# Ledger of designs, part 165: peptides against a protein of PDB entry 3C66

Target 1, 189 residues: chain A of PDB entry 3C66
Amino acid sequence: KSWANLFEKNDFFFRYKFYLEITAYTRGSDEQHLKWSGLVESKVRLLVMKLEVLAGIKIAHPFTKPFESSYCCPTEDDYEMIQDKYGSHKTETALNALKLVTDENKEEESIKDAPKAYLSTMYIGLDFNIENKKEKVDIHIPCTEFVNLCRSFNEDYGDHKVFNLALRFVKGYDLPDEVFDENEKRPSK

## One batch from the design tools (peptide; made by RFdiffusion4, then SolubleMPNN)

Design b2_p29_2_s3 (from b2_p29_2, 13 letters changed)
Fold by OpenDDE base, seed 2:
Structure b2_p29_2_s3 (fold): chain B 189 residues (1-189), chain A 29 residues (1-29)
Amino acid sequence: as target 1 above (189 residues)
Amino acid sequence: AYIPAYSLRSEKSDEIEIDIGDSRHESRE
């Protein structure tokens, strides 16, 4: 089976019990987000490589495509809320308080010129080596290195009011709804 | 930049702890 077939959406979000979500946030222009998210996405493979060499990790498989979303984000508090609530099925309903930008509404006057938060999310499926009886798998180091790598690329990316980067460890049953098709059932615990 | 770390237990094994860096939160160490 080609690696390409292994990363088809239909199987990817059901294949693993654990996922690492990498979300690039931008409260600013679409251009700013394009640059920021593009950079982050370009570095994901490096993170995968670093994860794969950890003794406690059997598999680290990236999903090939990012998930994109954007919200009207009039305040900094809204931006913080997005960052706090996004990426988990348990909390994502809180995002309903904000206006999701869609192709249908993006041209509305109230949305078109509104401040926006842009999100690009990459997923890495994780399988762990339980047999090694390792009490602890620490992914902090590679994750920290990844964040530092992304943030250090441009001084502008140090502005947390505009650019943010989150790595969230999520169980398969708690993946955001965005990763599933309408006809797909969420994995059970 | 300081990245907070979170420790999670694996559902597969109570003996496996996973530390995760999240730039959004304070370290729970």
Scores: peptide ipSAE 0.026, ipTM 0.577, DockQ to the pose 0.243; fails the geometry check
Fold by OpenDDE base, seed 4:
Structure b2_p29_2_s3 (fold): chain B 189 residues (1-189), chain A 29 residues (1-29)
Amino acid sequence: as target 1 above (189 residues)
Amino acid sequence: AYIPAYSLRSEKSDEIEIDIGDSRHESRE
């Protein structure tokens, strides 16, 4: 399957009630993140394929564009906080305590050489096939396989102080602000 | 029925069972 140009941004993040967020985290160099996130992104199609064959999943559609962000991350605690708070609208405001790296500020001396956490996030829209809304869908197996696949690709990726990977199941109304335009209203609960 | 909010991290691959019965009720784990 090819998912290229499958959905426009404005349709994708309003189309589904549920999303799976796949975020690659790197506290290190841009080069390290490029390799790590690139690997993760390259394997997303395999996860989609595994999700699609689950009886409880009707549709699993990836959004093709990754969302990129980076923060000044001076401590390991900050890195843990980023991983805990990112990916949910209800918690992402905690990230305001950190300095967001932007094209405008990245060359500032206080930011340029500072430790950074890089984030690349892929989204999968999910439509479930649940009769009478009473069934449970277990996505543990495909998600675990995906994580193991990514982590096992290179031994360096076993360093959790540098490289991390999170899969977050979120509702459409709890998607991060980054997926919406300024003039768009997020979905209601 | 409830809709859980889960986060699966690479350090642990806990079981994620999603019950999407009622979107008005959610649980976070």
Scores: peptide ipSAE 0.022, ipTM 0.567, DockQ to the pose 0.099; fails the geometry check
Fold by OpenDDE base, seed 5:
Structure b2_p29_2_s3 (fold): chain B 189 residues (1-189), chain A 29 residues (1-29)
Amino acid sequence: as target 1 above (189 residues)
Amino acid sequence: AYIPAYSLRSEKSDEIEIDIGDSRHESRE
C-alpha cells in the first residue's frame, strides 16, 4: 500500500501524538526555492527509512504533500523571525506581522516586486515504542545526516542568507493552523 | 522514555528531551 493511500489528510494530523516538521526556507527567487524545496522533498524518504530502523520508533509515516507559503520578507531579521516562529501554533501568530503572499494579493505592486521568503514544509508522523521507559530514542543522528545530505548537494545551498532547512519536533496539539481545515478542531493536549 | 527530539534550525540544533510517557514534560536543553 502506498503511503499516500494509508491516510487521508484529516486522519494524518490526528493520528499521531508527535510529528517531525521538515521546512525548506528560501529568501530569494521562486526558482531558487523550487530547486531547494524539491531537493529536500526528494530526500524525505531517506530520512523516513533511517527513522524506521531506530529501536524506539514504531512508525515514521510521511505526509505525501508539502505545505507551501510565502511572505514578504524585506530584511534578514524578518527571515530569521520566520524561521524562529514558523512551525508551532504557539508562536505562529508572530508571523501576522508579515504580509502573507496569497493568490489574491500576489499581483499587488507592493508585493509583486518585494523580497520574499518561501516555505515548503513536509510532515512525518511518529509513533514510539514505549515498552521500556528507559529507552532513549535519539533522532538527532538521522536528522543531522538528512540536513547534511541536503546542504551538501549543491555549494549554493551553503548560503544561509538564502537557503535554510529546519527539522522541528512538534506535538500534535501544537501543529500549525495550516494543517487543519476550517471545520477541524485542533487536537487537545 | 525520554526521546531526545532535536529541533534542527540551520546550524543550531536544539536538543529537546521529550518524555513519551508524559507529554507534559518538554525540556529544552
Scores: peptide ipSAE 0.028, ipTM 0.627, DockQ to the pose 0.078; fails the geometry check
Fold by OpenDDE base, seed 1:
Structure b2_p29_2_s3 (fold): chain B 189 residues (1-189), chain A 29 residues (1-29)
Amino acid sequence: as target 1 above (189 residues)
Amino acid sequence: AYIPAYSLRSEKSDEIEIDIGDSRHESRE
């Protein structure tokens, strides 16, 4: 198997029971988001390296393609809601209350000029060294270091009203719908 | 054993230990 095969979408979201979602949020311009998300994405490999050396983590494999979405985000409360609800199948339906920006609607006046929240999400598949024993793994350190690394790159990224970064630990059966094709069945518990 | 939910946001740096038990068990918030 080539190294490239490890990152093919076809089975990536079925291969692991656990995933770490890394989402860069921007409530601002597309340009702002491109810079912010690009930075975050560029650092994901560093996080992977740190995760792989942790006891209890057997494998940490990044999916190399980001998932992009954007919503009309009129208020700060909406922005907080997006950050709270995004990234889990259990909660993502709450986002239906917001207008998803699509190629079909992006030119509509009500959408084109509206405040937007942009999302770029990277995924890391995690395989743990789980035998018949209960094991606890603390990923706080590498995750915190990653956040700090991203945030420290530019002082402008300290504005949480505009730029946010979240890492979410998610089970395969609770992955967002965006990662699956229409013909794919969501993993079961 | 329940697997706790883990979410780290840039606003928070709470130390969280993840229980990697049986994935078939429900997660807790």
Scores: peptide ipSAE 0.026, ipTM 0.623, DockQ to the pose 0.097

Design b2_p29_2_s4 (from b2_p29_2, 10 letters changed)
Fold by OpenDDE base, seed 1:
Structure b2_p29_2_s4 (fold): chain B 189 residues (1-189), chain A 29 residues (1-29)
Amino acid sequence: as target 1 above (189 residues)
Amino acid sequence: AYIPAYSLFSEESDEIEIDIGRQKKEPEE
């Protein structure tokens, strides 16, 4: 089975029980987000390499394509809410309170000029070599190094009001709806 | 800064013990 098949969307989000979500957030311009997300995305492979060498991680496979979304984000509280609620099926419904920017509505005057939060999310499928469910895998070090690497690239990225980076560990059954096609059934527990 | 409860890692998050399948937020000291 060619490595190429591992990166097909159709199987990727069903293949693993666990995923690491890496989300770059930007409350600012699309240009700011493009730079920030592009940087984060460019470093994901380094994180994967660091994860793969950890004891207890059998496989760390990145999904190569980011998921992009944007919301009207008029307040900082909204931005915090987005960061809190995004990335889990359990909580993502809270985002319905915000206006999702789409290709269909982006030219509407109320949306065009509104402050926006941009999201770019990368996924890493994880397989653990755990004989006993009680084994702890500490991914803190590689994750910390990754965040530091991204944040240190430009001083502007230190502004948490604009730029944020979150790593979320998610079970396959709790992946956001965005990763599934309409005809796909979410993985069961 | 509010660390989202789901975050395994944020710049402000203390060591998060990831029990495989359970995110335990260590209490902020």
Scores: peptide ipSAE 0.021, ipTM 0.551, DockQ to the pose 0.120; fails the geometry check
Fold by OpenDDE base, seed 5:
Structure b2_p29_2_s4 (fold): chain B 189 residues (1-189), chain A 29 residues (1-29)
Amino acid sequence: as target 1 above (189 residues)
Amino acid sequence: AYIPAYSLFSEESDEIEIDIGRQKKEPEE
């Protein structure tokens, strides 16, 4: 099966046991988010290259399409909650306390002018080359370098009240619901 | 954070959240 078939949505989120989630957060304007998320997305290929050269990583494959969402985010506490709860099936239900912005509701007066948090999430499927159970793979270094690269690009991206970037290591069975179609069954443990 | 090989394949493996975005609050002197 050609490399092209590996990037079909239906197979990607079932192919790997482990995923690295890269989420760009913005509490501000859609324009601010577009610039921030676009920058982060443009650097993901560099992270993949750094992951692939690690001895414990056999494969690092990025999913090409970002997942986009936005929430009404009236407080800083709400923004912290989004960053804490998003990206895991175990915790994402807490986000139901916030108003999800949709194409159907975005023009409502209560939503249109409300403060918003924007999210763009990229996924990397990981396959590990582990010969011995005692082997450790340290992905902290390439991940930290990636965050520093993104944050240092513009001084404005140092404002954690507006711009955030999180990397989460997630098992396939704990991926957010957004990656699956309505008719797809979540991977089992 | 080091990801132990055994934790990757264990059903009981701790969720490795690599929260790189949290600035370590410098201890307020």
Scores: peptide ipSAE 0.023, ipTM 0.553, DockQ to the pose 0.097
Fold by OpenDDE base, seed 2:
Structure b2_p29_2_s4 (fold): chain B 189 residues (1-189), chain A 29 residues (1-29)
Amino acid sequence: as target 1 above (189 residues)
Amino acid sequence: AYIPAYSLFSEESDEIEIDIGRQKKEPEE
């Protein structure tokens, strides 16, 4: 199987039991987000390399394309809520309280000039080499290093009011709806 | 910067989250 086929959307989100979600958040301009998310995305390969060398990780495969979304985000509390609720099917319904920016509504006067939170999410499929279900794999170090790498790239990225980065470990059945097509059945537990 | 991270994976673990910018208590060992 060519590596290219491994990164096709069609089976990527069904292939692994576990995923690492990397989400770059920006409450600011689209330009700010493009720079921030672009940086984060550019470093994902380095994280993959660091994950692959962990004894408990058999496979770490990045999905090649980010998922993009944006919400009207009038308050800092809304921004915190987005960061708390996004990335899990269990919690993502809370985001329905916010206005999702779409191609259809982006030109509406109430949306066009509204403060926005931008999200870019990268996914890494994980396969673990654990003998016992009780065995723990610590990914803290490589993930922390990754975050530090991204945050240290520019001083502006230290402003948590604007720029945030979250890594979430998610089971396949709890992946956000965005990763599935309308005709795809969510993986079961 | 304090990076609250719950990054220990087990199949029995519900959630592992590394949230940068949030003050999460590290799980007490």
Scores: peptide ipSAE 0.024, ipTM 0.566, DockQ to the pose 0.136
Fold by OpenDDE base, seed 3:
Structure b2_p29_2_s4 (fold): chain B 189 residues (1-189), chain A 29 residues (1-29)
Amino acid sequence: as target 1 above (189 residues)
Amino acid sequence: AYIPAYSLFSEESDEIEIDIGRQKKEPEE
């Protein structure tokens, strides 16, 4: 099966039991986000390479397309809430309290000039070679190195009020709704 | 130095959130 077929959205989010979500957050301008998210995205392949060589990881496969979203984010508390609740189906409903920016509403006066949080999320499907449920795979090292690499690239990215980067380990059944098409059923546990 | 609190992945672990954005400032020693 050609590598191209592995990147088809429909199979990717059903293929693995586990996913690593990499989300770049920006509370600022779209230009700031473009630079930040672009940097993070450019480094994901390095993270994949580091994950693949870990004992207990059989496959680390990146989904090549980022998922983009933005919210009206008037306060720092809202920004913290977004970072806390995003990336899990269990918690993503809390984001309904915020105004999602869409192509349909982006030109509304109340939205156009509002402070925004921008999100770009990359996904890595993970297959583990774990014989016993008690075996732990430590992904701290490669993840920490990845974050440090991204954050150290520019001094501006050290400002956590503007730029954030989160890595979330998520089970396939708990993936955000954004990864599934309207006609797709969420994976069961 | 913000030490990301990374959880060890286990199949039994519910959510390993590597929240790098919420780096708790290690208390400056």
Scores: peptide ipSAE 0.024, ipTM 0.558, DockQ to the pose 0.183; fails the geometry check

Design b2_p29_3_s1 (from b2_p29_3, 14 letters changed)
Fold by OpenDDE base, seed 4:
Structure b2_p29_3_s1 (fold): chain B 189 residues (1-189), chain A 29 residues (1-29)
Amino acid sequence: as target 1 above (189 residues)
Amino acid sequence: KEPIIVPERIDASEILEKQAKENELLKKL
């Protein structure tokens, strides 16, 4: 692994002011999630290529590894809450109401057999070519194409109550805590 | 300069609902 790749990882979440988060959600088994998230991850490069050709986007740089998390998710409402609150520092504290599954607690009887939501999140750092503060960059088309591409791979991925996929635009100061090391200071606004 | 990105969030459920509405509109034409 080149030193360049190590340095690129260490500053990735400080390098850009803007990020696109791609989160694959699964309410089911770890095996189901592994297949779903693996598929989504395999397609991220295609999204990057589609973003890079947009006139307003100067750079779209994917982070190399997904961030993995899982929660005890007893209800559909909890699953919707996870999807609403995850991916933003402003809202992620709401997830504290749910039991985070960890390597330390996963074998606990109350957690082991509990319904779970699994999350895999990929990040794309974005730099923009915006001359005017009022210019809008519309990413709807490439994002829609990406979601359709992932979901069309298997009929099972058509059920958004089990398998969901979200893309969220976030500012660097509003990235989830998971992207920073304990000793790293969150970017300021 | 901060870009205005649209949409700020998109998910599969929203896409499906939009596509369903578009398909219904196309059937009425």
Scores: peptide ipSAE 0.465, ipTM 0.829, DockQ to the pose 0.383
Fold by OpenDDE base, seed 5:
Structure b2_p29_3_s1 (fold): chain B 189 residues (1-189), chain A 29 residues (1-29)
Amino acid sequence: as target 1 above (189 residues)
Amino acid sequence: KEPIIVPERIDASEILEKQAKENELLKKL
């Protein structure tokens, strides 16, 4: 299958047992989020390169498009909850307590002027080198370097209460529902 | 056996808190 077929949504989220999620969070304006998420997205290739050189990682393939969502986020506690619960199928149901902003509801007065949290998530599929009998792969260094690289770009990105960046390791069966189409079955455990 | 990846999550807030603690320790030395 050509490299182009690797980046088709349907094959990507079924191909790997493991994924790294990179989520840019913004509690503020859409304009602020576009700048922040765009910066993060522009650096993902550097993270991929750093992951591929790790002895336990055979392949790191980025998905080409971000997944975008936004929630009404009136409090700091709501923003912390979003960051805690998002990115795992096991925990994402907790986000149902918040109002998801959609194209259908964005013009409602209660939503239009409400404080919002914006999310943009990039995915990296991971294949491991089985020949390396290392039971553990430490990704702390490349992930930390990536976060520092993104945050150092602008002083405004130093305030984690407004701009946050998270990297989460998930199993394919625990990917968020957003990555699957209505006709797709979630990978089994 | 499938490899275990560590950490499972890392974010900017956690990194900053660790760096702040390290900096405070360095100031006391």
Scores: peptide ipSAE 0.465, ipTM 0.825, DockQ to the pose 0.395
Fold by OpenDDE base, seed 1:
Structure b2_p29_3_s1 (fold): chain B 189 residues (1-189), chain A 29 residues (1-29)
Amino acid sequence: as target 1 above (189 residues)
Amino acid sequence: KEPIIVPERIDASEILEKQAKENELLKKL
């Protein structure tokens, strides 16, 4: 059975109960974002390796394709709001207050010249080996190391007001709508 | 039962703020 079948989108977001979302944020140009997100994406495999060796993590599988989105982001507060609200179905509706950039609207003058926030999100499916109902899995170290690794690559990535990186633990039923096709039903609790 | 993951969110800005606070505390010692 080819490794390729493990990475089919349709099965990946139903296969695991838990996911780690890795989102690279850029408030700037598309070119800046491509460099930043490309760097982050290139390091995800290192994070996976670090997660797999943690006690309580049985499996960590990255989804190979990033999810790309961009919003008109006039203010720093909007950028902070995007970072706070993105990545969870419970909170993503707050992003409706912002203009999503699409292929259909990107050439509109009001959007073309507007400040933008770009998002690239990678997903890691997680399976846990928890024997005891009270066991906590601490992912702080590997995630912090990952963030530091990405940000240390270029001095420009030190400015979190331009380049940010977030890791969010999300349950399968609370994944963003972007991961599901229109005909797919969100996983139940 | 669902695993408890800590932390549920890690953000580069939050890491920097924590490190800055820690560094400030260390400078005051």
Scores: peptide ipSAE 0.456, ipTM 0.824, DockQ to the pose 0.383
Fold by OpenDDE base, seed 3:
Structure b2_p29_3_s1 (fold): chain B 189 residues (1-189), chain A 29 residues (1-29)
Amino acid sequence: as target 1 above (189 residues)
Amino acid sequence: KEPIIVPERIDASEILEKQAKENELLKKL
């Protein structure tokens, strides 16, 4: 069975209790985002390798397909709001205040030429080897190294007002709606 | 048992600000 077949969408977001979300953000063109997100995605395997060797992490499995979204983003405050609210079911409803760009609306004059924020999100399923409830797993180092690795590739990626990268730890029940099909029920708490 | 993961979020902007502050501190030394 190819590695790709092990990560069929249908079970991945139900298999783990915990996930790490890696979101590449771009406020600019789709071309800029494609380059940025493609770079980030190309490095995810290196992050996985660094996570797997951490004490307390038993398994780190990346989902192979990115989730893509884009919003009309007229202001810097809107861009900050997107970055704050995206990636959690608890907060993602705040994004409804922004116009989601879809295949159906992307050619509308009001959307086509509007400033946009682009998002590409990769998911890593996590299984932990924790004996005690009080054990902390510190992911700061590998995640920081990953961010630095991505941003150091090109000087343009140093401008966080255009190109940002966030890693968020989420519980399976708090995953964004985008990861579930219409017929799938969100995991319970 | 749920692990405590730290940090729950890491953002490149925050990393940059920290690094910038560290670099400024290093330049003042």
Scores: peptide ipSAE 0.461, ipTM 0.824, DockQ to the pose 0.436

Design b2_p29_3_s2 (from b2_p29_3, 10 letters changed)
Fold by OpenDDE base, seed 2:
Structure b2_p29_3_s2 (fold): chain B 189 residues (1-189), chain A 29 residues (1-29)
Amino acid sequence: as target 1 above (189 residues)
Amino acid sequence: KEPIIVPEEIDASEILEKLSEENKLKKLE
């Protein structure tokens, strides 16, 4: 069975209790975002490999497709807010204060030429093999290494005003709404 | 500082609690 058949979207976001979200943010051009997100996405497999070798991680499975979104982002404060609030169901409602760019509205004059924040989010489902309550799984190390790897690829990616990269550890019940279809019920706590 | 919103340590207790809760729910189904 190909990896593709094992990760139907619907099963993936219900299969694991824990997820690592990797979000590439760009406040700039679509071209800048394409380069940045493409780089980040290209490195996710290395992060997976580093996670899989950690004691206490049984499985680290990447979802095969990024989730793409963009917001009108007129200020730096808006960009900081996006980075703070995105990636959690508990906080994502704060993003409703911003204009989500959609296929329906992208050609509106107020949106077309507006500053935008672009988001590309990759998900890794995590299954843990913890036998002892005192065991600790340090995923911070491989996550930090991953960020450093992405940031060090090009000096331009050091500009935090334009390019950002967030890694968020999220419980399945706190996944963003974007991962679920309209007819899907969010996993219970 | 990079927004690595990853706990420095995943608390095994939290993971085990969630696994235990899930196992309890599966037994009730």
Scores: peptide ipSAE 0.056, ipTM 0.667, DockQ to the pose 0.056
Fold by OpenDDE base, seed 4:
Structure b2_p29_3_s2 (fold): chain B 189 residues (1-189), chain A 29 residues (1-29)
Amino acid sequence: as target 1 above (189 residues)
Amino acid sequence: KEPIIVPEEIDASEILEKLSEENKLKKLE
């Protein structure tokens, strides 16, 4: 059964209580972002494999498509704010202070020539098999290895002013609004 | 330091609480 058919968008963000979000950030050109995000996305399968072998992880399922967004990002502080606030429903409202780039507005002179932060986000649904309250699942190790793998691929990706990578452990009720359709009710706590 | 906003330790208690809720729901189905 091809992995591709299992991830119809419809139930993926309701199926798991926990998610790992992987966001590639680029404050630069679209071409720079395409290279960076494409690299990160290409390595997600390796992270999944490392998660699946951890004691206490029953399932690690990647969502098949990245979520793409871009913001006008005139300052480094705005870029730090994006990285801090993105990926959680609790904090994502802070991004409303920034201009979201859309197909409708991208050709506006004020947006076209503005510095941009590009975001590509991959999601991994996590199911845990924890029997004992004293069991610790250390997902920090495989996450750190993943970041190191992505950053070590090209020296240019060491420039944190341009390229960033965040991994966020998120509960289903705290997923960003972007993962739900307008008619979908957010999972309850 | 990369923003790995992954808790160094996932609190097994929170996971178990959620798993227990799911198991209760499955027993009611």
Scores: peptide ipSAE 0.102, ipTM 0.702, DockQ to the pose 0.057; fails the geometry check
Fold by OpenDDE base, seed 5:
Structure b2_p29_3_s2 (fold): chain B 189 residues (1-189), chain A 29 residues (1-29)
Amino acid sequence: as target 1 above (189 residues)
Amino acid sequence: KEPIIVPEEIDASEILEKLSEENKLKKLE
């Protein structure tokens, strides 16, 4: 199977049991988010390379496109809530308390001028090579190195009130709804 | 602290258990 067929959206979120989600958050301007998310996206390949050399990792396969979303985010507490609840089907329903910015509503005066949190999420599918139940795979090390690499790139990214970066290990049945089309059935637990 | 919501250690037992559960489900389909 060519590497190209692996990047088709249609089966990517069904192919793996485990995913690593990488979300860049920005509470600020769209320009600030574009710079931050673009940096994070540019470093994902380095994370993949670090994951692939782990003895317990058989495959680390990045999805080709980020998922983009934005919310009206009037308070710092709302921004913390977004970071806590986003990226898991179990918790994402809490985000319904916030106004999702859409193409249909973005020009409304109440939304246009409102403070926003921007989200860009990259996905890595993980296949493990584990022979013994006592084996441990430490993906925390490469994830920490990745965060440090992104944060250290520019001093401006030290402002956690504006810029945040989360890595989440997620099971296929707990992926956010955004990764599935309306006609797709979520993977069963 | 950056929210690295990654298990400090992915227990191979959890991975293997999930692999086994899904293999059982696929055999029932």
Scores: peptide ipSAE 0.260, ipTM 0.797, DockQ to the pose 0.057
Fold by OpenDDE base, seed 1:
Structure b2_p29_3_s2 (fold): chain B 189 residues (1-189), chain A 29 residues (1-29)
Amino acid sequence: as target 1 above (189 residues)
Amino acid sequence: KEPIIVPEEIDASEILEKLSEENKLKKLE
């Protein structure tokens, strides 16, 4: 089976029970977001390598393509809300209060010149090798190292008003709707 | 604000429960 078959979208979001979501947020220009998200994406492989060597992690498999979205984000509170609510099916409905930027609406005057939050999300499927309920898998360390690595690359990335990075541990049944096609049924609990 | 970072510890009990459920489903197929 070719290396390419491991990254087919069709079963990736059904293959694992657990996922690590890595979301780069930018409230600013598209150019700022491209630089920030591109940096974060370039470092994901290092995070995967660090996860794979942890006791209790059997597989850490990155999905190859980021998910891109953007919202009209007029206030800092809206930007905080996006960061709080995004990345979980349970909470993502709160984002319906914001205007999603689409190819159909991006040229509307009210959207074109509006402040935007850009999101790029990468997924890592996790398979665990835990035999004992007393075992602890500490993914906090490699995740923190990853955040620090991304933030330290450029001083401008220290501005949390513009640039943010979130890592979320999510169950397969609670993945955002964006990862499924319209004809796909969400994984059961 | 600090980045939203994953919980320090993933509860192994929850992982084991899900693995057990999955193994039960595979035995029914």
Scores: peptide ipSAE 0.046, ipTM 0.657, DockQ to the pose 0.040; fails the geometry check

